# Designs tried in a protein design run: peptides against a protein of PDB entry 2C5K. Part 21

Target 1, 91 residues: chain A of PDB entry 2C5K
Amino acid sequence: EDPFQQVVKDTKEQLNRINNYITRHNTAGDDDQEEEIQDILKDVEETIVDLDRSIIVMKRDENEDVSGREAQVKNIKQQLDALKLRFDRRI

## One batch from the design tools (peptide; made by RFdiffusion4, then SolubleMPNN)

Design b2_p13_4_s2 (from b2_p13_4, 7 letters changed)
Fold by OpenDDE base, seed 5:
Structure b2_p13_4_s2 (fold): chain B 91 residues (1-91), chain A 13 residues (1-13)
Amino acid sequence: as target 1 above (91 residues)
Amino acid sequence: MEALKKLRELAES
């Protein structure tokens, strides 16, 4: 498996962890893991930048269709945005 | 994230 797909997989696992945390903790600051979850959210954001950059390099250096990879990153961004909204709405 | 280093190397090329 290429690094891109492995990173996508790992990122999705991080998103799942965040989702599970939100479902168990609907009140902000009620758990010791709160800070760690916030860090994971930021890590995912930074990882998305790296994913996008890798696609740009592929477009430049290869004649391969990158639409599939772009769709995967788009899906990750959508999941992240939804989780960020849910996380921030906790009182 | 073990594969992240390799991805970053690619992204910086």
Scores: peptide ipSAE 0.329, ipTM 0.862, DockQ to the pose 0.885
Fold by OpenDDE base, seed 2:
Structure b2_p13_4_s2 (fold): chain B 91 residues (1-91), chain A 13 residues (1-13)
Amino acid sequence: as target 1 above (91 residues)
Amino acid sequence: MEALKKLRELAES
């Protein structure tokens, strides 16, 4: 089992849930789940920090090519930023 | 997310 890849997979599932929520709820504060979605956004943000730290450790200890993992994290960051923008623009 | 615990442990090493 690769913890990094499992975390990436779980994070993408969280992003997908957020995306679906935004699509169904274009009005801010119209649902009891909104606070939970806000918490998930923060959880993903913190998870990205952990993913980046793990890559730093890999570079230090394993001396392996981490370009693939860096690309995965970059993609997650871009998705999160886009979702945060959409979430904040809801009226 | 159980795998996150192991990832954090690795990141803190």
Scores: peptide ipSAE 0.329, ipTM 0.861, DockQ to the pose 0.876
Fold by OpenDDE base, seed 1:
Structure b2_p13_4_s2 (fold): chain B 91 residues (1-91), chain A 13 residues (1-13)
Amino acid sequence: as target 1 above (91 residues)
Amino acid sequence: MEALKKLRELAES
């Protein structure tokens, strides 16, 4: 079991959910799910903090290459930032 | 998310 990879997978599923919502709803405040989507965005932000912290601990306590994990988190951050921009730009 | 609990435990170590 690798909790890090499972969290990454679940986070990517959340990002995909947000992306699909934005595609279907390009008008702000017109759907009952919007508040839920906003909550998911915040959950992802907080999860990223936990992912980063886990990498810091791995660097400290383990002698393993964490470059791959850092790249995964970087990708998630980029996706989140793009989705936040799209979400906020809705009319 | 079950795995998140374990991840947070590691992050707080």
Scores: peptide ipSAE 0.326, ipTM 0.861, DockQ to the pose 0.865
Fold by OpenDDE base, seed 3:
Parts: structure tokens; C-alpha cells; sequence
Structure b2_p13_4_s2 (fold): chain B 91 residues (1-91), chain A 13 residues (1-13)
């Protein structure tokens, strides 16, 4: 499979895990897994940087429409931002 | 992420 698509898939799975955690733990700092979730959030953020850079390289080196990939990354960014907001606003 | 290494290689090109 295309490495880009596989990374997108894996990232979405991480986002789903974070979403599920937030729904189960709406109180901040009261669970042993919270640090792990924070690490995953940071990992996703760094992965998005790699996804963006790969698109830049594709635009430069290959004659291929990247609009679909850009839309995928945009969607991931939106999901991450929403999850960060929900995570930070927990009481 | 198994594919992350390959993605980074591409991103660093």
C-alpha cells in the first residue's frame, strides 16, 4: 500500500482512540492513561508535519494531482484540533 | 506506524 495512505489510516486510528478516551474520561488528570494520550496527541501532530512535507515533495517531483491528499490531511488536522480542544477543556 | 519511515524518506527528498 501507498505509505501516505497507510500513515493516514494509522493516524485516523490514533485519533479514534483519543476520541474514545475523552468520552470515557471527561475529568482531567484522574487516569493513569492520560499521559499516554497526551503522547499520542503529540505524535499525531508530528505525523501531520510529515504528511504535509510528503505532499510538498510530490508537487515538486511528480506530475500528479495532490488535491485529494491535501483534503485528507486537512481532515486529519480538523479532527486533531477538535480533539485537542475537547481534551484541554475537561474539568 | 510501519509506513512512517518511508513517508519521512519521501518528505526529506
Amino acid sequence: as target 1 above (91 residues)
Amino acid sequence: MEALKKLRELAES
Scores: peptide ipSAE 0.327, ipTM 0.863, DockQ to the pose 0.878

Design b2_p13_4_s3 (from b2_p13_4, 8 letters changed)
Fold by OpenDDE base, seed 4:
Structure b2_p13_4_s3 (fold): chain B 91 residues (1-91), chain A 13 residues (1-13)
Amino acid sequence: as target 1 above (91 residues)
Amino acid sequence: MEALKKLREIAEK
């Protein structure tokens, strides 16, 4: 499988884990895993940078149609932003 | 993510 698609898949799994955590833990700081979840949020954020960079390189070097990949990254960004908001607003 | 290593190699070109 293409590394890009595998990274997207893994990132979505991370987002899913975060979503499930927020659902189960609506109070900040009440679980030993919260720090790990915060780290995952940051990891996803950094991964998105790498995804974007890879798209730039593909557009530049391969002249490949990247619209589909751009849409995938956009979707991930939207999910991340929503999860960040939910995570940060926990009491 | 092991695939991330390969992706980063691409991203750094």
Scores: peptide ipSAE 0.415, ipTM 0.885, DockQ to the pose 0.877
Fold by OpenDDE base, seed 2:
Structure b2_p13_4_s3 (fold): chain B 91 residues (1-91), chain A 13 residues (1-13)
Amino acid sequence: as target 1 above (91 residues)
Amino acid sequence: MEALKKLREIAEK
């Protein structure tokens, strides 16, 4: 498995953890892990930048169809945005 | 993430 696919997999696992946390903690600041979850959200944001950059390089240097990878990153971005909204809307 | 370093090497080209 190439590093792109592994990073996608790891990122999705991070998103799943965040999702599970939000489900269990619908009140902001009610758990010691909240700061860690906030850090993971930021880590995912930065990882997406790296994913996008890797696709740009592939388009430029490999002349390979990257549409599948672009779709994967788009999906991750959508998941992240939804989770950020849910996280921030907790009372 | 274990693979992130390798990806960053690619992304920084």
Scores: peptide ipSAE 0.416, ipTM 0.886, DockQ to the pose 0.865
Fold by OpenDDE base, seed 5:
Structure b2_p13_4_s3 (fold): chain B 91 residues (1-91), chain A 13 residues (1-13)
Amino acid sequence: as target 1 above (91 residues)
Amino acid sequence: MEALKKLREIAEK
């Protein structure tokens, strides 16, 4: 059991949902799901904080190589930033 | 997100 990897997986699924939504809705405020998508975006942002904190704890307490986990979080951040940009640029 | 609660326990240490 690795809760970190499961959270990463779940987060990526959320990002995928957001991506699919943006693909189908290029106009802001045109769908009842938009508020839910906005909530998911915020949830992902908060989850990233938890992911980062868990890495800090692992590095401190376990003294393990966390570079792999850091790379995973970096990837999620990049995806989120790209999606936020696309979402916000909808007219 | 089912694993988030467990992750938060780790993150809060």
Scores: peptide ipSAE 0.416, ipTM 0.886, DockQ to the pose 0.838
Fold by OpenDDE base, seed 1:
Structure b2_p13_4_s3 (fold): chain B 91 residues (1-91), chain A 13 residues (1-13)
Amino acid sequence: as target 1 above (91 residues)
Amino acid sequence: MEALKKLREIAEK
């Protein structure tokens, strides 16, 4: 498997961990892991930048159809945005 | 994440 697909897979695992955490902790600031979850959210944001940059390079240099990869990144962005909203709305 | 290093190498081209 190429690095792009492995990164997508690992990112989705991180998103899943965040989702499970939010489900178990609907009150902000009540758990020692909250800071770690905030760090993971930022890590995912940075990873998305790297994913987008890799697609730009592929479009430029490899002359391959990247629409599938663009759709994968779009999906990850949508998941992240939804999780950020849920995380920030906790009381 | 080991794959991230390789991805970053590609992204910096």
Scores: peptide ipSAE 0.412, ipTM 0.884, DockQ to the pose 0.885

Design b2_p13_4_s4 (from b2_p13_4, 5 letters changed)
Fold by OpenDDE base, seed 1:
Structure b2_p13_4_s4 (fold): chain B 91 residues (1-91), chain A 13 residues (1-13)
Amino acid sequence: as target 1 above (91 residues)
Amino acid sequence: MSALEELRKISES
C-alpha cells in the first residue's frame, strides 16, 4: 500500500474516533479527553494539507490521473467540516 | 518511516 492510501486510512480512523467521542459527550469541557480530541482535529487539518501537497507533486512529476485521490481528500474535508460543526455546537 | 513521514517527504520534493 502506498503512503497516500495509508494516510487516508489513518485519517479516517481519527475522524471515526472524533465522531464516537461527540456521540458520547454532548456537553463541552466535561471530560478529560476534550483537549485530546481538539488536538486530533488539528492533526487532521494538518494531514489534509500534506495530502493535498502530495497530489500536487503527483500531478507535476508523474502526470497520472489524480481524480480518485482528489475525491478521497474532498470526502475527508467534508467529514472534518461536519465534525467541527457538531463539536462546536456542543453546550 | 511512518506513512505520514513518507508522504511529507514526497510532498517536500
Scores: peptide ipSAE 0.514, ipTM 0.896, DockQ to the pose 0.782
Fold by OpenDDE base, seed 3:
Structure b2_p13_4_s4 (fold): chain B 91 residues (1-91), chain A 13 residues (1-13)
Amino acid sequence: as target 1 above (91 residues)
Amino acid sequence: MSALEELRKISES
C-alpha cells in the first residue's frame, strides 16, 4: 500500500475516534482526554495539508489520474469540518 | 519511516 492510502486510512481512524469521543463526552472540558482530542483535531488538519500537497506533486510528476485521491481528501475534509463543529458546540 | 513521513517526503519534492 502506498503512503497516501495508508495516511488516508490512519486519518479516517482518527476521525472515528473523535466522533466516538464526542458521542461519549458531550460536555466541554469535563474529561482528561479533552486536550488529547483537541490535539488530534489539529493533527488531522495538518495531515490534510500533506495529503493535498502530495496530490499536487503527483499531478506535476506523474501521468496518473488523481481524481480518486482528490475525492478521498474531500471526504476527509467534510468529516473533519462536521466533527469540529460538533466539538466546538459542546457546552 | 512512517507512512506520514514518507508522504511528507513526497509532498516536499
Scores: peptide ipSAE 0.515, ipTM 0.896, DockQ to the pose 0.778
Fold by OpenDDE base, seed 2:
Order: sequence, then structure tokens, then C-alpha cells
Structure b2_p13_4_s4 (fold): chain B 91 residues (1-91), chain A 13 residues (1-13)
Amino acid sequence: as target 1 above (91 residues)
Amino acid sequence: MSALEELRKISES
């Protein structure tokens, strides 16, 4: 498996981890793992930047159709944004 | 190296 797809897979696993945490913790600051989850959110955000950069390079160097990869990244961004909103709105 | 490290290497080229 190419690095892009592996990173996408790993990122989706991280998003799933965050989702599971939020569904079980509706109150902010009530668990020792909260700081870890906050770090994962930031890690995913940075990873998305790397994914986008890789697509730019692929367009430049390979001249291949990257629409599929762009769709994957778009989906990840949407999931992250939704999770960030839910995480921040916890009481 | 990790997939992420490999991806970053590609992205920085």
C-alpha cells in the first residue's frame, strides 16, 4: 500500500478514536485522556496539510488524476471539523 | 520509516 493510502487509513482510525471518546465524555475535563485527544485532534489537522501537499506534488510531478485522493482528503476534513465542533461544545 | 514520514518526504520534494 502506498504511503498516501496508509496515512488516510491511520487518520481515519484517529478520527474514530476521537469520535468514541466524545460519545462517552460529554463533560469537558473529566478524564485523564482528554489532553491526549486534544493532541490527536492537532495531529490530524497537521496530517491533512501533509496529505494536501502530497496531492499538489502528485499533480506537478506525475500528471495523474488526483480527484480520488482529493475526495478522500475532503471527507477527512469534514469529519475533523464535525468532531472539533462536538469536542469544543462539551460542557 | 513510517508512512507519514514517507509522505512528508514526498511532499517536501
Scores: peptide ipSAE 0.515, ipTM 0.896, DockQ to the pose 0.788
Fold by OpenDDE base, seed 5:
Structure b2_p13_4_s4 (fold): chain B 91 residues (1-91), chain A 13 residues (1-13)
Amino acid sequence: as target 1 above (91 residues)
Amino acid sequence: MSALEELRKISES
């Protein structure tokens, strides 16, 4: 498996962890792991930048169809946005 | 190196 697909997989695992955390902790600031979860959210954001950059390079250098990879990144962005909204709405 | 590190190296080219 190429690095892109592995990164996608790892990112989805991070998103899953965040989802599970939100499910268990609907009150902000009530757990020692909250700071770690916030860090993971930021890590995912930065990883998405790397994923996008890799797609740009592929388009430039390989002239291959990257639609599949773009769709994967789009899906990750949608999941992240939804999780961020849920996380921020906790009281 | 990690997959992320490899991806970053590719993306920096």
Scores: peptide ipSAE 0.515, ipTM 0.896, DockQ to the pose 0.795

Design b2_p13_5_s1 (from b2_p13_5, 7 letters changed)
Fold by OpenDDE base, seed 2:
Structure b2_p13_5_s1 (fold): chain B 91 residues (1-91), chain A 13 residues (1-13)
Amino acid sequence: as target 1 above (91 residues)
Amino acid sequence: SKALEELRKFVEE
């Protein structure tokens, strides 16, 4: 598959893993992986920027419909926001 | 990742 779809897939898998981590660690700072999870969240945020940039380039340089890709990125952003909320709400 | 690197290359082209 194309790089965009692979990146989307990988990002969703990362978010899913972090979601599972939060489920197992509902107390902030109770595990050595805490900082690693925070770093991964930042990496995902950066990846989303790259995904958005790719869509902008496609709109500019290509004449293909990007609505599907925009919807995919929107979904990832929603997942990230929900995940960050869960992560930050831990006591 | 490899895919992410390729995506970034695409953006820079």
Scores: peptide ipSAE 0.603, ipTM 0.923, DockQ to the pose 0.957
Fold by OpenDDE base, seed 5:
Structure b2_p13_5_s1 (fold): chain B 91 residues (1-91), chain A 13 residues (1-13)
Amino acid sequence: as target 1 above (91 residues)
Amino acid sequence: SKALEELRKFVEE
């Protein structure tokens, strides 16, 4: 498996873990992991930047179809946005 | 992660 696909997989697993955390902690700041979760969310955002950059480079330097990778990143962004909304709306 | 580091190396090439 190439690094891109592994990064995508790892990122989705991180988002899934955060989703599970929110389910168990629907009150903001109710435990010591709150800040850690916020940090992970930021890490995911930075990872998405790296994924996008890799697609740009691939599109520029290689003649491969990047549509599949673009769709994967789009899906991750949508998942992240939904998760951030749930996280921020906690009471 | 190792994969992320490899991806970053690719971008920098």
Scores: peptide ipSAE 0.611, ipTM 0.925, DockQ to the pose 0.956
Fold by OpenDDE base, seed 1:
Structure b2_p13_5_s1 (fold): chain B 91 residues (1-91), chain A 13 residues (1-13)
Amino acid sequence: as target 1 above (91 residues)
Amino acid sequence: SKALEELRKFVEE
């Protein structure tokens, strides 16, 4: 398995853990981990930038179809956006 | 992580 696929897998697992946290903590600011969760979300955003950059380089330097990787990154972005919405809706 | 570091190295090359 190449690094791209492993990073995708790890990122999705992080988002799932955060989603589970939100389920257990439906009130904003009621836990010491609140700030840590926000930091992890920023780390995920940075990772997505790295994934996008890798696709750009692959399109430029490698003779391979990147459509599958683009679809994977799009899916992660959608998952992140949905999670952010759920996180921000907490009272 | 190791995978993330390898990905970043790939981008920088």
Scores: peptide ipSAE 0.591, ipTM 0.920, DockQ to the pose 0.955
Fold by OpenDDE base, seed 4:
Structure b2_p13_5_s1 (fold): chain B 91 residues (1-91), chain A 13 residues (1-13)
Amino acid sequence: as target 1 above (91 residues)
Amino acid sequence: SKALEELRKFVEE
């Protein structure tokens, strides 16, 4: 499997973990994993930057259709934004 | 991860 698809897969797994954590912990700062989850959120954000950069390079150097990859990244961004909203709204 | 590192290397090429 190409690195892009593996990164997408790993990122989605991270998002799922965050989603499950939020479901189990609807109050902020009441668990030892809180900081780890915050770190994962930031890691996902940085990973998305890398994914976007890879698409830009593919457009430039590979001359291949990247619409599928763009859609995948868009989906990840949407999931992240939703999770961030839920995470930040916890009291 | 290995995949992420490979992706980053690709970007830098």
Scores: peptide ipSAE 0.618, ipTM 0.927, DockQ to the pose 0.952

Design b2_p13_5_s2 (from b2_p13_5, 5 letters changed)
Fold by OpenDDE base, seed 1:
Structure b2_p13_5_s2 (fold): chain B 91 residues (1-91), chain A 13 residues (1-13)
Amino acid sequence: as target 1 above (91 residues)
Amino acid sequence: SEALEKLREFAEA
């Protein structure tokens, strides 16, 4: 599998793990991992930037359809946004 | 990861 697809897969798995963490910890600040989760969310944001940049390079240097990859990145962004909302709404 | 490193190298080209 190409690096783009592997990164997409790893990112989605990481977001799912965080989502499960939130389910088990629905009170803000009640666990030592809270700060680590915030750091992971920032890492995911940076990974999304790298994914987008790779698509830009593909459009420039390759003659391939990138619509599928753009859709995948859009889906990850939506998943991240939903997760952030859920995380921030905890009391 | 190796995949992420390769992706970044590609993105910076």
Scores: peptide ipSAE 0.557, ipTM 0.916, DockQ to the pose 0.914
Fold by OpenDDE base, seed 2:
Parts: structure tokens; sequence; C-alpha cells
Structure b2_p13_5_s2 (fold): chain B 91 residues (1-91), chain A 13 residues (1-13)
């Protein structure tokens, strides 16, 4: 399987799990997993950097259209930003 | 994960 597509899939699954966690924990700091969730959010940010870097290499080394991959990364970034906003608005 | 490791190796080439 294409590592890029697998990473995209895994990242979206992680974001979905975190979104569900926030739904169940609307009060900030009410669970021991809060710090772990923050760490996972940072890991996702680093994963997005890796995804972007891979696209740069594809543009350089491969003569292929990367528009589809760029759209996928854009979607993940939007999901992450929305999730961060929701996480930070908790009281 | 294995996929992420492969992606990073590719991105660093």
Amino acid sequence: as target 1 above (91 residues)
Amino acid sequence: SEALEKLREFAEA
C-alpha cells in the first residue's frame, strides 16, 4: 500500500478519536488523558509536516500530478484546526 | 507506524 495514503488514513482516524473524546469531555482537565491528547495533537502537526515534505519530493523527483495529495493534506489541516478550536474552547 | 517511517524516509530523500 502507498505509505502516503496509509498515513492520511491513520491521521484522520486519530483526529476522529480525539473529536469524540472532546465530545465526552467538555470540561478542560477533567481526565488524566488530557495531556496525552495534547501530545497526540502535536504528533498530528508533525505528521502533516511529513506529508507536505513528501509532496515536495514528489514534485521534484516525480513527473506526476500532486493536486490530489495536496487536497488531502489541506483537508487534514482544516480538521486539525477545527479540533484545536473546539479543544481550546473547553472550560 | 511502518507507513509513517517509510513516508519520512521518502520525504528526507
Scores: peptide ipSAE 0.561, ipTM 0.917, DockQ to the pose 0.906
Fold by OpenDDE base, seed 3:
Structure b2_p13_5_s2 (fold): chain B 91 residues (1-91), chain A 13 residues (1-13)
Amino acid sequence: as target 1 above (91 residues)
Amino acid sequence: SEALEKLREFAEA
């Protein structure tokens, strides 16, 4: 089992759940889970740091092509940024 | 998670 791929999968699933939450709660502060969602977003940010660090080590120690992994992390970052924008723009 | 822990161990090597 590849921990990198599992973490990527889990992170994308988390972001999808948050996306669905935002769809159901289109007004800011209308639910007690607002703070929890903010915490999860921060957890995802920290996970992305771990993903990036693993790629750096892989480039350094494994001498393996990491372009695919870099693309996956880029996709997650874009997904996170879009989600943050939706979350912050709620009225 | 277990996967995240393993990833962190790898990233700290």
Scores: peptide ipSAE 0.561, ipTM 0.917, DockQ to the pose 0.901
Fold by OpenDDE base, seed 5:
Structure b2_p13_5_s2 (fold): chain B 91 residues (1-91), chain A 13 residues (1-13)
Amino acid sequence: as target 1 above (91 residues)
Amino acid sequence: SEALEKLREFAEA
């Protein structure tokens, strides 16, 4: 498996883990892992930047259709945004 | 991760 697909998979799994955490911790600041979750969310944002950059390089250097990869990154961004909204709505 | 490291190296080319 190529690095791009593995990173996509790992990122989605991280977001799923955080989603499960929110389900178990619906009150903000009620657990020591709160700060770690915030850090992971930032790491995911940086990973998305790396994914986007890889697509740019692929467009430039390879004669291959990148629409599939762009759709995957879009899906991750949507998942992240939904998770952030759920996380921020906790009181 | 190993995959992320390789992706970053590729993205910086």
Scores: peptide ipSAE 0.562, ipTM 0.917, DockQ to the pose 0.915

Design b2_p13_5_s3 (from b2_p13_5, 7 letters changed)
Fold by OpenDDE base, seed 3:
Structure b2_p13_5_s3 (fold): chain B 91 residues (1-91), chain A 13 residues (1-13)
Amino acid sequence: as target 1 above (91 residues)
Amino acid sequence: SKALEELRRFAES
């Protein structure tokens, strides 16, 4: 399988986990897993950097339309930003 | 993961 698509899939699974956690824990610092969730958030951020860089390389070295991949990454970024906002707004 | 490592190597090229 295409590593890009597999990474996208795995990242979406991470985002889903974060979403589920936020729905179950609407109070900051009220669970021992919060630190792990924060780590996952950072992992997703780093993964997005890798995804973006891969697209840059494709634009440079490959003769393929990257618009589809760019849209996928944009969607992930939007989901992450929304989750970050919800996570940080917890009291 | 394997996929992430492959992606990272590609991104560094």
Scores: peptide ipSAE 0.608, ipTM 0.931, DockQ to the pose 0.897
Fold by OpenDDE base, seed 2:
Structure b2_p13_5_s3 (fold): chain B 91 residues (1-91), chain A 13 residues (1-13)
Amino acid sequence: as target 1 above (91 residues)
Amino acid sequence: SKALEELRRFAES
């Protein structure tokens, strides 16, 4: 498995953890893991930048269809945005 | 992670 797919897999696992945390903690600041979850959210944001940049390089240097990878990143971005909204809306 | 580091290096090339 290439690094891109492994990173996508790991990122989705991080998103799943965040989702599970939000489900169990609907009140902001009620758990010691709150700050860690916030850090993971930021880590995912930075990882998405790396994913996007890798696609740009592939488009430039490789004659390979990257539409599949673009779709994967788009899906991750949508998940992240939804989780950020849910996380920030907790009382 | 190793994969992320490899991806980052690739993305910077």
Scores: peptide ipSAE 0.611, ipTM 0.932, DockQ to the pose 0.905
Fold by OpenDDE base, seed 4:
Structure b2_p13_5_s3 (fold): chain B 91 residues (1-91), chain A 13 residues (1-13)
Amino acid sequence: as target 1 above (91 residues)
Amino acid sequence: SKALEELRRFAES
């Protein structure tokens, strides 16, 4: 499988884990996994940078349409932003 | 991961 698609898949799985965690833990700092979830949020954020950079390189060096990849990254960003808001607003 | 590393190398080219 293409590394881009595998990374997207893995990132979505991370987002899903975060979503499930927030659902189960609506109070901040009451679980041992809190720090790990915070780390995953940052990892996803950094991964998005890599995804964006790969698209830039593809636009430069390849003649393939990147609109689909851009849409995938946009979707991931939207999910991340929503999860960040929910995570940060926990009491 | 391997995929992420490959993507990163590509992104740096």
Scores: peptide ipSAE 0.609, ipTM 0.931, DockQ to the pose 0.910; fails the geometry check
Fold by OpenDDE base, seed 1:
Structure b2_p13_5_s3 (fold): chain B 91 residues (1-91), chain A 13 residues (1-13)
Amino acid sequence: as target 1 above (91 residues)
Amino acid sequence: SKALEELRRFAES
């Protein structure tokens, strides 16, 4: 498997961990792991930048259709945005 | 990770 797909897979696992954490902790600031979860959210944001940049390079240097990869990144962005909203709305 | 590092190097080329 190419690095792009492996990174997508790892990112989705991180998103899944965040989702599970929010489900178990609907009150902000009551768990020692909250800071770690916030760090993971930022890591995912940075990874998305790398994913987007890789697609730009592929469009420039390769003749492969990148629409599938663009759709994958779009989906990850949508998941992240939804999780950030849920995380920030906790009381 | 190895995959992330490879992706990052590729993205910077």
Scores: peptide ipSAE 0.608, ipTM 0.931, DockQ to the pose 0.905

Design b2_p13_5_s4 (from b2_p13_5, 7 letters changed)
Fold by OpenDDE base, seed 2:
Structure b2_p13_5_s4 (fold): chain B 91 residues (1-91), chain A 13 residues (1-13)
Amino acid sequence: as target 1 above (91 residues)
Amino acid sequence: SSALEELRKFSEE
C-alpha cells in the first residue's frame, strides 16, 4: 500500500476514535483523555494539509487521475468538520 | 508515523 492510502487509513482510525470518545463523553472535561482527543483533532487537521499537498504534487509531476484521492480527502474533511462541531458543542 | 513521514517527503519534492 502506498503512503497516501496508509495515511488515509490511519486518519480514518483517528476519526473513529474521536467519534467513539464523543459518544461516550457528552460532557466536556469529564475524562483524562480529553486533552489527548483535542490533540488528535489537531493532528488530523495537519494531516489533511499534507494529503492535499501530495495531491497537488501528483497533479504537477504525474499524468494520473487524482479525482479518487481528492474524493477521499473531501470525505475526511467532512467527517472532521462534523466531529469538531460535536466536540465543541459538549457542555 | 512512517507513512506520514514518507508522504511529507514526497510532498516536499
Scores: peptide ipSAE 0.522, ipTM 0.894, DockQ to the pose 0.940
Fold by OpenDDE base, seed 4:
Structure b2_p13_5_s4 (fold): chain B 91 residues (1-91), chain A 13 residues (1-13)
Amino acid sequence: as target 1 above (91 residues)
Amino acid sequence: SSALEELRKFSEE
């Protein structure tokens, strides 16, 4: 599988894990895994930067249509932003 | 991950 698609898949799995955690832990600081979840959120942010960079390089070097990849990254960003909001608003 | 490492190397070009 293409590294880009594998990274997207892995990132979506991370987002899913975060979503499940928020669903089960609607109170901040009540679980030992919260710090790990915070780390995963940061990891996803960094991964998005890498995904964007790869698209830039692909556009520059390959002249290939990257619209599909851009849409995938956009979707991931939207999911991340929503999860951040939910995570930060926990009481 | 291996895929992420490969992606990062690609992006360094």
Scores: peptide ipSAE 0.526, ipTM 0.894, DockQ to the pose 0.926
Fold by OpenDDE base, seed 1:
Parts: sequence; C-alpha cells; structure tokens
Structure b2_p13_5_s4 (fold): chain B 91 residues (1-91), chain A 13 residues (1-13)
Amino acid sequence: as target 1 above (91 residues)
Amino acid sequence: SSALEELRKFSEE
C-alpha cells in the first residue's frame, strides 16, 4: 500500500483511540494518560498538514485524480474537529 | 513511522 493510504490508516487508528478515551474519561484531568491524548491530538493535526501537502504535490506533478484523497482528508478533519469539541467539553 | 517519513519526503520534492 502507498504511504498516503498507510498514513490515513494510522491516523484513523489514533482518532479511534482518542474516541475511546473520551468515552471512558468524561472528566478532565482525572487520568495519567490525558496529557498523552492531548499530544496525539496535536500529532494528528500535524499529520493532516502533511497529507494536504502531499495532495498539492500530486496535483502539481501528476495527472492522477486526487478527489478521493481529498475526500479522505476532509473526513479525517471532520472527525478530529468533533473529537476536539468533545474533549474540550469534559468537566 | 516509515510511511509518514516517506510521505514527508514526497511532499518536499
């Protein structure tokens, strides 16, 4: 599998871990892993930048249709935004 | 990861 799809897969696994953590920990600051989860959120944000950059380069240097990859990144962004909102709403 | 490293290298070309 190409690096783009592997990165997408790994990112989705990170998002899934965050989702599960929020479900189990609806109170802020009550777990030793909270700081690690915050770091993962930032890692996902940085990875999205890398994914977008790769699409820009593909549009420039290749004649392949990138619409599918753009849709994948859009979906990841939407998931991240939803998780950030839920994470920040914890009391 | 190796995949992320490859993706970044690709984006810098």
Scores: peptide ipSAE 0.522, ipTM 0.894, DockQ to the pose 0.944
Fold by OpenDDE base, seed 3:
Parts: C-alpha cells; structure tokens; sequence
Structure b2_p13_5_s4 (fold): chain B 91 residues (1-91), chain A 13 residues (1-13)
C-alpha cells in the first residue's frame, strides 16, 4: 500500500478513537485521558497538512488524477471538524 | 509512522 493510503487509514482510526471517547465522556475535564485525546486531535490536524502537501506535489510532479485523494482528505477534514465541535461543546 | 515519514519526504521534493 502506498504511503498516502496508509496515512489516510491511520488517520481514520484516530478519528474513530476520538469519536468513541466523546461518546463515553460527555463532561469536559473529568478524565485523565482527555489530554491524550487533545493531542490526537492536534496530530490529525497536522497530518492533514501533510496529506494536502503530498497532493500539491503530486499535481506538480506526477501525471496522475488526484481528485480521489482530494476527496479522501476532504472527508477527513469534515470528520475532524465535526469531532472538534462535539469535543469542545461538552459540558 | 513509517508511512507518514515517507509521505513527508515525498512532500518535501
């Protein structure tokens, strides 16, 4: 598997973990794992930057359609934004 | 991860 797809897969697993955490922890600041989840959120955000950069380089240097990869990253961004909102709106 | 490292290397070209 190419690095891009592996990174996408790993990122989606991180998003799933965050989603599960939010489901189990509806109150902010009441769990020792919250800081770890915040770190994961930041990691995903940084990874998205890396994914975007790879697409830019591919557009520049490769003769390959990147629309599929762009759609994948867009989906990840949407999921992250939704999770951030849910995480921040916890009581 | 190794995949992320490879992706970063690619993006730096």
Amino acid sequence: as target 1 above (91 residues)
Amino acid sequence: SSALEELRKFSEE
Scores: peptide ipSAE 0.525, ipTM 0.894, DockQ to the pose 0.933

